# Ledger of designs, part 66: peptides against a protein of PDB entry 5H65

Target 1, 294 residues: chain A of PDB entry 5H65
Amino acid sequence: QYLERTPLCAILKQKAPQQYRIRAKLRSYKPRRLFQSVKLHCPKCHLLQEVPHEGDLDIIFQDGATKTPDVKLQNTSLYDSKIWTTKNQKGRKVAVHFVKNNGILPLSNECLLLIEGGTLSEICKLSNKFNSVIPVRSGHEDLELLDLSAPFLIQGTIHHYGCKQCSSLRSIQNLNSLVDKTSWIPSSVAEALGIVPLQYVFVMTFTLDDGTGVLEAYLMDSDKFFQIPASEVLMDDDLQKSVDMIMDMFCPPGIKIDAYPWLECFIKSYNVTNGTDNQICYQIFDTTVAEDVI

## One batch from the design tools (peptide)

Design b1_p27_2_s3 (made by RFdiffusion4, then SolubleMPNN; from b1_p27_2, 14 letters changed)
Fold by OpenDDE base, seed 1:
Structure b1_p27_2_s3 (fold): chain B 294 residues (1-294), chain A 27 residues (1-27)
Amino acid sequence: as target 1 above (294 residues)
Amino acid sequence: SSEEEHMREAEENLEKLLKQQKELEEQ
């Protein structure tokens, strides 16, 4: 889309909704910590939620590990099962189910593991070796997803989450509907299991100043703004550094705003009603800043 | 560690199963 540049002073006088192209300096932004800016967003119900902390996941998997795998659910046409008893004092039972493709086990790097009774540490280590891991539990008649508060799929260091509100979970045998049992595309896995996948998003508030006015704009973006996936940034130090560098470039500490670079972006205005109060808010859209950095 | 043991055993189990399947297919 083509829009002429509009000064902030003019935008601030106009009614919503409208779309604008602006050129402004990033005076400040919130939250300042990258970790706090990464959220999970449901594309269906539009709920924003926090990414679970490791401590939260530890509790979930610890609770799951208290349940004994059902022997009746082992070794189906879909998967081959192996059971371990840990050498610790508790003698915890761990089941790993190796998902087969047309009755044949795929290569280790393409194999989906279903894990029952594993700790977070064990699951993460297995996901690094086997690429794809689903935490499961023994249901009444089949294996089931362990908990939507935990990842439904772990691929390497990427944790894929589902929406508790919008998902209608189906049993693990529904993975049979997948034609390709090697790539394990998260969306396909989610669809087979009745999961509405959540999207990692950067959520930030920018204070923009073009010298004519000051405007606060909301950013919700998954991978376009920074050209860095929000889904990967939390587990990759280099990506985190890159985001920090971008933000420091636009909002450099210790210097006056007059020396800040100009940010070109698109913003849209919209009305928000809270009780008797009507407010015009602004959101950044269709903007990539990485192109300006490279 | 127990985690390393599980990882190793999982790998070994997978390799064993793959080998067995290949052998069956070759018969």
Scores: peptide ipSAE 0.029, ipTM 0.634, DockQ to the pose 0.011; fails the geometry check
Fold by OpenDDE base, seed 5:
Structure b1_p27_2_s3 (fold): chain B 294 residues (1-294), chain A 27 residues (1-27)
Amino acid sequence: as target 1 above (294 residues)
Amino acid sequence: SSEEEHMREAEENLEKLLKQQKELEEQ
């Protein structure tokens, strides 16, 4: 949608909701650290949550590793199973289930592994060698997803998470509904297992100044703003550097705002009620800054 | 069969990984 440019001073006087095109300088932004700006967003309940840290995942998988795989759930029509017992004093049992496609084991690079009793380190290593990994546990009658606090699917370095609130988990045998058991598309896996997938998003607050006024606008965007997927940035140093470079370009450290480049973006206003107080807030939308950087 | 080969490869890889993890835990 084409909008005429509106000065911030005019916007600040108007009622919400409205949409605007603006040209302003990025006076400041929060959070300053990129890793703090990456969140998980549920498209259904709209809850924002933190991306779990490795330490959090370690705990979850450690707890899972204390459980013994149920022998009765091994080697179904869906998967072939192998169990290992660690030789350490704890004697941890690890079960790996190789999901078959129409009764045939697919190529290793296309194979989905269901891992039961694995540590984070083991799972990550396996996910680098195999196409896809799902952490699982033994349920009463079937394998089940281990925990929605952990990834429901790991593909290489990408961790796919589901919404705890909105998901109604189904057992692993529901993967049978997938016609193609080689590609393992995250959305398809999620659908089969009753998971509402979370979306990686950049969440930032921009302080914008066009010389006529100052306003704060928040950004919630997955891949458009930076033209960098939020889902990949945490695991890719080059992507992190790129985002940092973009932010440094618009908000260079140690330089006066007068020398800052102009940022063109779309913002929408909306009303927020905090008790008896009504305030107008602003959100950046449908904006790509990377085009201005290139 | 190709399936057996893939299974064997996967098993070998997993065993190798498990061994490596054990070695790291012992350090």
Scores: peptide ipSAE 0.031, ipTM 0.662, DockQ to the pose 0.010
Fold by OpenDDE base, seed 4:
Structure b1_p27_2_s3 (fold): chain B 294 residues (1-294), chain A 27 residues (1-27)
Amino acid sequence: as target 1 above (294 residues)
Amino acid sequence: SSEEEHMREAEENLEKLLKQQKELEEQ
């Protein structure tokens, strides 16, 4: 990028929209806790959503587990089905549908499992073992995605979510449109099922200070800023530690801001109108902190 | 066949999970 560095004091006096290259110290940031900074973003409607908590998913899957799989929907050209009746207090039926590739069952680690009536614990364990899992329910004429409040696809420890507002769900048989029924690319699955996939993003507010001025800049980034995917960070302790180390580097505890490292980044200004009030806001863009420590 | 074996593995795994759940509920 061909932007000269501009001092914050000059930026604060200029009209929006504009783009700037800056060098500033990270005085502070919010939220302080990493798990609070990870959100889901819709690329279509641009709404930000919270990542569902385990408790939220438990409720959804518990409800799903109370529903009996429809026998008429078992064993299609797309999948082979197995059903278990639990002998626990709930006496629920669990169906697992093994998606076939051209009528052939793929290797276990490449086989998509459709799970009907599974608990969160069961689904997670199966996803760890078989990688790709879709929680489903019996619809009127076909299996359907269980709930967009839950992942539409679980791959290992990664939960893929869809936008409720923008998605127009299609039945599970639409997976037939996928030529490759072994790789289970999330975007392809989403497209087949009429889902607008949500993007994991880091959402943070940085208070930047270069000694000439102070401004707040908004960060919404999926994987560039930390060089760590927001989609993976919540499920990986090492990645979490890495983010924490980066933030501690820029905001070292127990020392004054004068000793903080300099952060080079790009920010863009934009106008926000709230009724009669016009405010200029700033957003960090195209920045990687690992390369910008001075 | 290898396919049957993979399916069997999946079935056995699920059965184990279900059994564990049952045991937890009985405690």
Scores: peptide ipSAE 0.030, ipTM 0.665, DockQ to the pose 0.010
Fold by OpenDDE base, seed 2:
Structure b1_p27_2_s3 (fold): chain B 294 residues (1-294), chain A 27 residues (1-27)
Amino acid sequence: as target 1 above (294 residues)
Amino acid sequence: SSEEEHMREAEENLEKLLKQQKELEEQ
């Protein structure tokens, strides 16, 4: 799939849709802060959502912690349950359900935990030890996912989210459909529970300049552009530093654009119609940036 | 503080759960 390089001035005169290979300087980009560029994207309805903050999750789990686990839903063929009651004034009850593989408990590093009534802090501690955790609540006949505003699956420091609009949630017993109850692949868990998983994406607007013209291009990418997963960057300081270094390399602060390195990338044009107004927009695609200056 | 006491209790309960899980794995 070879594309000849096209100057921006020529691209700006052409109708959409088309694909181009370009060589340009990154004059500027938005947002400037990395944490503001990481979003959740639904592959089905294409809505962009903010990644929930810790404060948002605290509220959800605090609300969940006010609910009492249903004793009738404990210790099924799918999981063994352990419950404790806190000694505080509220007497909070917490249930942890250990999912079994063919009736046998897996090792802790392979065991999926279903947590009911846990705080964010408790959930994080458990996820660090057991790797895979699902926040749940007692439904009428089965355990159910707590809330799609919270992660449906936590693996280590990675939070997996589902789309509220596109998901049709099924009860936790649907995990029985999984043949392998040790690896806990997020996509498999999502499928079993009727969840459309959201994708972490970098969302940025680049202003590109090749000396012949200036063009704004949209970047929506999960792991290709930086060769860093958007799903991991928020929880890893080293990955954040790496992204910042890459952006500073292409758009260094305090120097003139003439000294900026050249960026080679693919862009596609597309039409956007807002009422009677037709606009051509551009998106970066299938591009990996080099970590060295060419 | 009440918050610190709550956190200590949570940690103790977590330790208990981990111990129980270990015992279950050994059966």
Scores: peptide ipSAE 0.031, ipTM 0.661, DockQ to the pose 0.012

Design b1_p27_2_s4 (made by RFdiffusion4, then SolubleMPNN; from b1_p27_2, 12 letters changed)
Fold by OpenDDE base, seed 2:
Structure b1_p27_2_s4 (fold): chain B 294 residues (1-294), chain A 27 residues (1-27)
Amino acid sequence: as target 1 above (294 residues)
Amino acid sequence: SEEEKHMEEAEKNLETLLKKEAEEKAK
């Protein structure tokens, strides 16, 4: 939709909620470090969470590796199972379950693995050879997702997380409801397992200045603003560099703001109430800046 | 069979990783 450009000084005097088109310079932004701006967002409860660090995942998978796979849960109509016993590490058991499509194992690049007792390193290596990996544990009557604090699905280098608050986990056999057991679409897997998937988002605060006024605007975006998926940026150095270049272009270090390029974007105002205090806040929306990068 | 191929591939990867881990811990 078309909106006329409005100066910041006029916007600052208006009541919320409203939508605006603006042209302003990016005076500053927070956080300065890219990895600090990537968060997980629940589309249902709207909670923002930190992306788990490798160390956090190591602990979860180490704990999982202390549990012995239940032999009774192996080799079902859904999957074929194999168990390895390590020669060291007190004989750690690793169970891998290969999910079948209509009773037949698909090709490796189409195959989903369910893993019990695997380390993060092992899981990551397997995810590069097979289509997807789900960390699981032996439940009472079926395999279950290991822990929502860890990814429920790993595809290549992409870690998919679920919301602990909003998810109502179902057992692994619910994957039978999927007609296509070769593509393993994350949303479909999540739905089958009762998971509300979290979304990777860039979260930043922009200080915008058009010479008439200064305004702070909140950015929460998954893939539109930079035209780079937040879900991929943490695992790709080139994508990280690209985002950094974009930010440096709009907010170049070591030079005066007068030399900064103009940023055109859409912002929406909204009311935030804390007790008796009412504050108007602003959020960037429906804006793409990557096209402006030469 | 396809199953055998998958199992062999998984086993190979796990074995390699376990060997490397053991070597690193020995240092």
Scores: peptide ipSAE 0.026, ipTM 0.607, DockQ to the pose 0.010
Fold by OpenDDE base, seed 1:
Structure b1_p27_2_s4 (fold): chain B 294 residues (1-294), chain A 27 residues (1-27)
Amino acid sequence: as target 1 above (294 residues)
Amino acid sequence: SEEEKHMEEAEKNLETLLKKEAEEKAK
C-alpha cells in the first residue's frame, strides 16, 4: 500500500480513526525482555495469555503421569499402542499410541503420537523424531487431551496451544474425521478436537519520535514485523539473537537518539474510551523491518 | 538417559508394527 508520509505533529492533532505512513525514530520500547514480549492470543475471545514456561509444563506432565493408562483404550482402529514401565523408582507407566492412516502405520516423519505419562523431556525428544505428539490421558470411554494448559500439539520445537475459554474439547477418536492423517495441520487437528488454537504474537509498545512529536504505538504481530515467527523464537537462540539485533539497531543503547536510524512504518489511530476519558491510541500495522537489517 | 530409551523404544515399536503390517498385507 501507499500513503504519503505524515509528520507526527500533524497526526497528534487529527481525529481517529485514520491510517498513516510515518518515518520516526524508536526512542524506546517495552517490554525490554524478548521473552516478555511473546504472548498467546485467542482470535475468538481476544484474550492475551502468557506462554507457559518449562516449569509449568513439567508440573502438568508430572500430574498426568500419576494416572495409569487404561488398557481398555489400547489398540483401536485409529492407533496402535505400546506401553512400558520406566526403570525409575516410581515405575511410571508410559503409553505411546501410533496413529494410523487408513489403517496403515505411517513413517515416523508422518506419524502422530499420542502419549500418556510422558515427561516434557520425553515428549520433546519424541517430537524431534516423529511428525507430531499430542499429550493425552485415558478418559472414561476414549483417550482425551491431557490439559489445555499444555500444548495440544507439538511439532518439532513448536508448541501449539488452545484457548481454555473458547474450546469445547472432544475425544481423540474425532481425529478420524481428518482425511489427511499424514501432514497433521495444527488447525485441522484443533478443529477435530474442538480446540480454538491460540496464536503466538509479539506484543510491544514503541515510543516513536520524528523530531516534530512523540507518540506511543502498539505492536501486535505474529511473523511480519521481524519476518521471524513468534511461534519459533522462544525455542531458537539464533532467532532470539536476530530479534535482539534488530531492536538494538533501531534503539541502540548508550548513544543519543540523534544517531538512531529512521524507522518507516504504518500506524493506525483508534479511539479508546475509559469511562469519561476518551483517548486516541495508535497501532503499527502492515510493517516489515527485517529487510532493513539484512 | 531414560528419555533416550523411550525414544529408542518408540522407534523400535514403530518399525516392528510397520513390518507386521507389511507381512499381513503380503498374505
Scores: peptide ipSAE 0.046, ipTM 0.699, DockQ to the pose 0.011
Fold by OpenDDE base, seed 3:
Structure b1_p27_2_s4 (fold): chain B 294 residues (1-294), chain A 27 residues (1-27)
Amino acid sequence: as target 1 above (294 residues)
Amino acid sequence: SEEEKHMEEAEKNLETLLKKEAEEKAK
């Protein structure tokens, strides 16, 4: 729908919910650090959670590596298996299962690996050579996803996560339901394994000022606002720099707000009730950053 | 074979990392 530009002073007087088109300056924003603004969002239960840090993943995979691969689960119709044993005192076993397409191993760039007992570094190394990696463990009757606290699918540098609350995990053999086992689409893999995939989102609070009023607007966006995917930004230094540059452009340090560029965006108001307190909040939506200087 | 190539690639990467990890833990 077409929306006329509304000054913030007028918006602040109106009841929610409503949608507005605004032109305002970004006085400030929170959080200031990019990595703190990237979250995982469930499209079903709407929970927001932190993206696991490398240290968190290290712990999960280290714990998984203490488990011994079940020999009975190796070399099925779905995958061919190779096992390594470490030469240290621990004698850790690492299993790599190469998923086949109709009984034939696809090319490396099309091949899904199931990793059992691998460390984060080992998994990352393999993910650079193959299409996808799924961390798994030996279940009672089949391989199973290792842990939803870790990625269920790693493609290159992209870590795909699932919602613990909404997912009902199924065993690895359910990948057989995929007709094409060369194009490992995350959503398809998730569906096969009973996973509700989480979405990477930028989560920020913008303080907007158009000279008539000031309001705070919430930003939750995956890839539209910055034209940069939240799913890729944490693993790409260039993308991080780009986001930082954008934010610095709208909020240049050391200068007065009068010199800030104008931000044109859409915001929607909504009611939030906390006990007896009713508050009107605002969220940015359907917006790509645009700059205008008058 | 393609399988052999995959196995070799995996082995190459894993062996290197496993060796490094073992060496680091031994320090």
Scores: peptide ipSAE 0.028, ipTM 0.611, DockQ to the pose 0.010
Fold by OpenDDE base, seed 5:
Structure b1_p27_2_s4 (fold): chain B 294 residues (1-294), chain A 27 residues (1-27)
Amino acid sequence: as target 1 above (294 residues)
Amino acid sequence: SEEEKHMEEAEKNLETLLKKEAEEKAK
């Protein structure tokens, strides 16, 4: 889309909703730490959630490991099962179910594992060897997803989460509905299991100044703004450094704003009502900073 | 069969991983 550039002073005088193209300097931004800016967003209920920390996941999987796998649920047409008993942890049982494709066990890089009773460390190690891992538990009649507070699907270092509010979980046997049981597309897995997948997003507040005025603009973006997926940034040091470099470029520490580069972006205004207080807010949209840097 | 071989290999790998993890946690 193309819009003429509008000075901030003019924007600040106009009613919402409207869309603008602006050229401004990034005076400041919040949060300053990248890990604080990455959130999970539900596309249906629009709630923002924190990305669970390792400690949170440890607790969930430890709790899951206290439950004994149900022998009756092993070795179905969907999966082959193997159970291990730990030697040093009071005989903790770990069940791994290898999902088959049309009755055939696929290669490791195509194989989905269902893990019951595994620790976070064990799950992470397995996710590096197999295509995907789903933490599960023994339900009454079938295996079920362990907990939506944990990833419903782990692929390598990528953790896929579902919305607790919007999801209506279905049992693991619903994976039978998937025609292709080798690629394990997260959205397909989510659909089969009744999960509304959450989206990783960068959430930031920018203070923009073009010399005529100052306004705060909200950023919620998955992969367009930085041209870096929010879903991958937390697990990749190089991507983190890249984001930091971009932010430092637009808002360099220890330098006066007069020397800051200009940022071109699109913002939309919208009305927010907080009790009796009506205010106009601004959100950045359809903006890629990499295009401005190059 | 290839499936059986793959299953055995996968099981061995899993056992190895689980054993290592258990050993690390025991320290």
Scores: peptide ipSAE 0.024, ipTM 0.584, DockQ to the pose 0.010

## One batch from the design tools (peptide)

Design b1_p28_1 (made by RFdiffusion4)
Fold by OpenDDE base, seed 1:
Structure b1_p28_1 (fold): chain B 294 residues (1-294), chain A 28 residues (1-28)
Amino acid sequence: as target 1 above (294 residues)
Amino acid sequence: SVGPEITNADELVDEVLEEFEKRRNEQL
């Protein structure tokens, strides 16, 4: 997309909606902490949600572990099962179900585990050894997803969440509908289980200044702006450092704005009605800044 | 089936891996 560069002073005088190419300095941004900028976005209802904290997940899995796995649901055509009992923790039962591909257990890197009664630590560790893990519970007639407040799929270090509002959960046996039971694509798993997957997004507010004017622009982006996936950043210290470095580059602490680098980006204006007041807001789009860092 | 008692997360992981490999070998 090609647009001529427009000064902020001119943009501020124009009606919305419009698209602009700008060159401005990042005077400031919010939130300052990276963890606060990462949220979950539903593509269907468009609700923004907070990423659950580890403490929240611990509680969910602890609660799940209070329920005993149903022996009747073990060892189906879809999966082979085994139960372990903890010596401590009041004899917690952990059921692991190894999902088969056409009746055969695939390689570990292709195998999906269903886990009942597992802790967050156990689940995360297992997700590093197998393709993916789904926390489940024993339902009336089948295994079911444990809780949409927890990840429905953990693949490597990525926790995939579903929208509580938009999802209509189906039982685990619906995984049979998947033709490919080796890659375990999150979207496919979600579809099979009736889950609307949430998307990790960076949500930030930028205060932009080009010397002619100042405006606030919102950023909601999953992986384009930083060329770093929002889905991975919370679990990777190096990625976190990279994002921090990028932000520090554009908005360096302790120096005057005159020394800040110029940020080139696209913004779009749009109208927002707040009561009787009509406001023009701005959003960053189709912008990548990582190229300037590399 | 029921496995042995586990004492920590690492032990569980080891047990799960062992069981998995065992079953894979049996089907080969």
Scores: peptide ipSAE 0.686, ipTM 0.961, DockQ to the pose 0.913
Fold by OpenDDE base, seed 4:
Structure b1_p28_1 (fold): chain B 294 residues (1-294), chain A 28 residues (1-28)
Amino acid sequence: as target 1 above (294 residues)
Amino acid sequence: SVGPEITNADELVDEVLEEFEKRRNEQL
């Protein structure tokens, strides 16, 4: 992709849609807090959602634990099951289902666990010992995904979420459609269960200034802009620090904009209709700051 | 089957691992 640089003043006068290469300074950005900039995006309906907080998940799993596992749904051709009871917490029952591959339990790093009645802490700990964990509940005739407000799949520290609007959930036995029950690719799991997976994205609004003009550009990016996955940043302090450092570099506090570094990026213009009014907006695309700093 | 009562998350993890290994060994 090659485009000549266009000054912002020229861009601001042109009709949309168009693509531009620009060189500008980051005057300011929103939101200021990294946590607020990480969202979940549906590739189908394009809805942006907040990433659930730990407290939100705790509530969901607590509520789930109030429902007792159905013993009739244990030990199928797909999984082997066992139930534990807590001494406290009103005798909470936890059902763990070990998913088999062609009737055989795979290695722990290949094994998917289905969990009923587990806490967030328990689920997270288990996800570090096994390939992945799916929070489930007992349905009428089969196990079902617990709640799309919670992760449908946890692999290590990565929480995979699904779109409530676009998903048509299917029961857990639909995992049988997967030929390989050892890798547990999130997209494959999602497809089997009728889930439209959400994408972690950085969502920010940049105010860009090149001395000829000022415009606001929207950033929605998963891993290219910072060269840091949005899916991992919330669970890694070092990655968070890195993003903060990058933003501080481009928009340092306490100094004048004249001293700011130049940001080279691609932006595209597009039309947005608000009632009878047509507005031109701008979005950053195909940009990596680590590469495009001059 | 029903396992022993657990008191904390770590204990559950240990129990799950133990059960898993037990079952894997039995299938061999």
Scores: peptide ipSAE 0.687, ipTM 0.961, DockQ to the pose 0.902
Fold by OpenDDE base, seed 5:
Structure b1_p28_1 (fold): chain B 294 residues (1-294), chain A 28 residues (1-28)
Amino acid sequence: as target 1 above (294 residues)
Amino acid sequence: SVGPEITNADELVDEVLEEFEKRRNEQL
């Protein structure tokens, strides 16, 4: 998209909605801590949610482990099952279901595990050995997803979440609809299970100043702005450092704004009504800063 | 089937892997 540059002072007096190309300095941004800027966004209801912490997940899986796996649901055409009992922890039962592809167990890197009664630690460890893991529970007639408050799919270090509001969960046997049961694409799994997948997004507020005016612009972006996926940044120290470096470059600590580099970006204005008050807000869109930095 | 009692997460992982490999070998 091509737009002529517009000074902030001109933008600030114009009606919304409009799109602009701007050149401004990043005076400040919020939140300052990266982990606070990563959220989950529903593409359907547009609700923003916090990424669950490990402690939250521990509780969910602990609660799930209080329920014994139903032996009647073991070993179906879809999966082979085995149950282990913990020596301690009040004899917790852990059921692992190995999902088959056309009746055959695929390679470990192609195999999906369904787990009942597993801890977060166990699930995470297993996700590093197999293609992916789905935490499940025994329903009345079939295995079911454990809880949408927990990941519906764990692949390596990536936790995939679903929207509680927009999802209409279907039982695990609906995975049979997948022709290829080896790749386990998150979107395909979600579709099969009636899940609306949440998107990891960077959520930040930028205070922009071009010397003619100052405005706040909202950033909600998954992978374009930093050229770093929001879905991976929380679990990768190097990616975190990269984002921090980018932000420090545009907004260096201990330095006056006069020395800040110029940031070029696109912003769109939009109207927001809060009671009787009408406000014009701004959002950054279609902007990549990493290419300008590197 | 029911496996042996496990003590920790690492043991579970080992058991799961072993069981998986066993089953893969049996189907071949």
Scores: peptide ipSAE 0.686, ipTM 0.961, DockQ to the pose 0.894
Fold by OpenDDE base, seed 2:
Structure b1_p28_1 (fold): chain B 294 residues (1-294), chain A 28 residues (1-28)
Amino acid sequence: as target 1 above (294 residues)
Amino acid sequence: SVGPEITNADELVDEVLEEFEKRRNEQL
């Protein structure tokens, strides 16, 4: 899209909502630490949530492991099952269900595992050997998703989460509705199970200065701004370094703002009601920094 | 079916893989 460049001083005098193209320097940004900027966003209710830490997940899976797998739910037309018992840990039961495609087990890289009673470590290791893993529990008549506070799907190193508020969970047998049981696309799995998937997003506040004025702009972006997926950055050191390098480029430490590079971006203004007060806020949109460095 | 006792995560992974391959071979 194309818009005429508008100086910040002019923008600050205008009513919302409007869209602008700007050229400004990144005076500062928050938060400074990358891991603090990655959040989960619901596309329906728009709630922002923290990405669960490993410690949080450990607790959830430990609690799940206190429940015994129901033997009557083993070995259905959808999956083949086997149960292992730990020698230690008070005889923890781990049930693994291998999801079949048209009654046949696919290749390991195509196979979805359903796991009851597994630890985070076990689940993560298995997700590196198979296509994906879903943590589950035994329901009354069927296997069910363990907990939306944990990932509903782990595929490689990516943890997929669902919105507790917007999801209406369905039992595991609803995976039968999937025509292709080899690709295990997260959105398809979510749809089958009644899950509204959360989106990984970078959430930052930029202070922009073009010499005529200063404004704060909000950034909520999944993969366009940095050309790096927020869903992958937490599990990839190289991607983290890349984001850090980009931010250091635009806002170099120990250097005066006069020497900062120019950032070209699009911002939109919008009204926010805070009690009886109306405030105009700004959000960055449709911007890729790799293409907008001057 | 019930498998042998496991002692750590790596052992579980090995057991799961072995069982999976076994079942894959049997269906051929």
Scores: peptide ipSAE 0.686, ipTM 0.961, DockQ to the pose 0.897

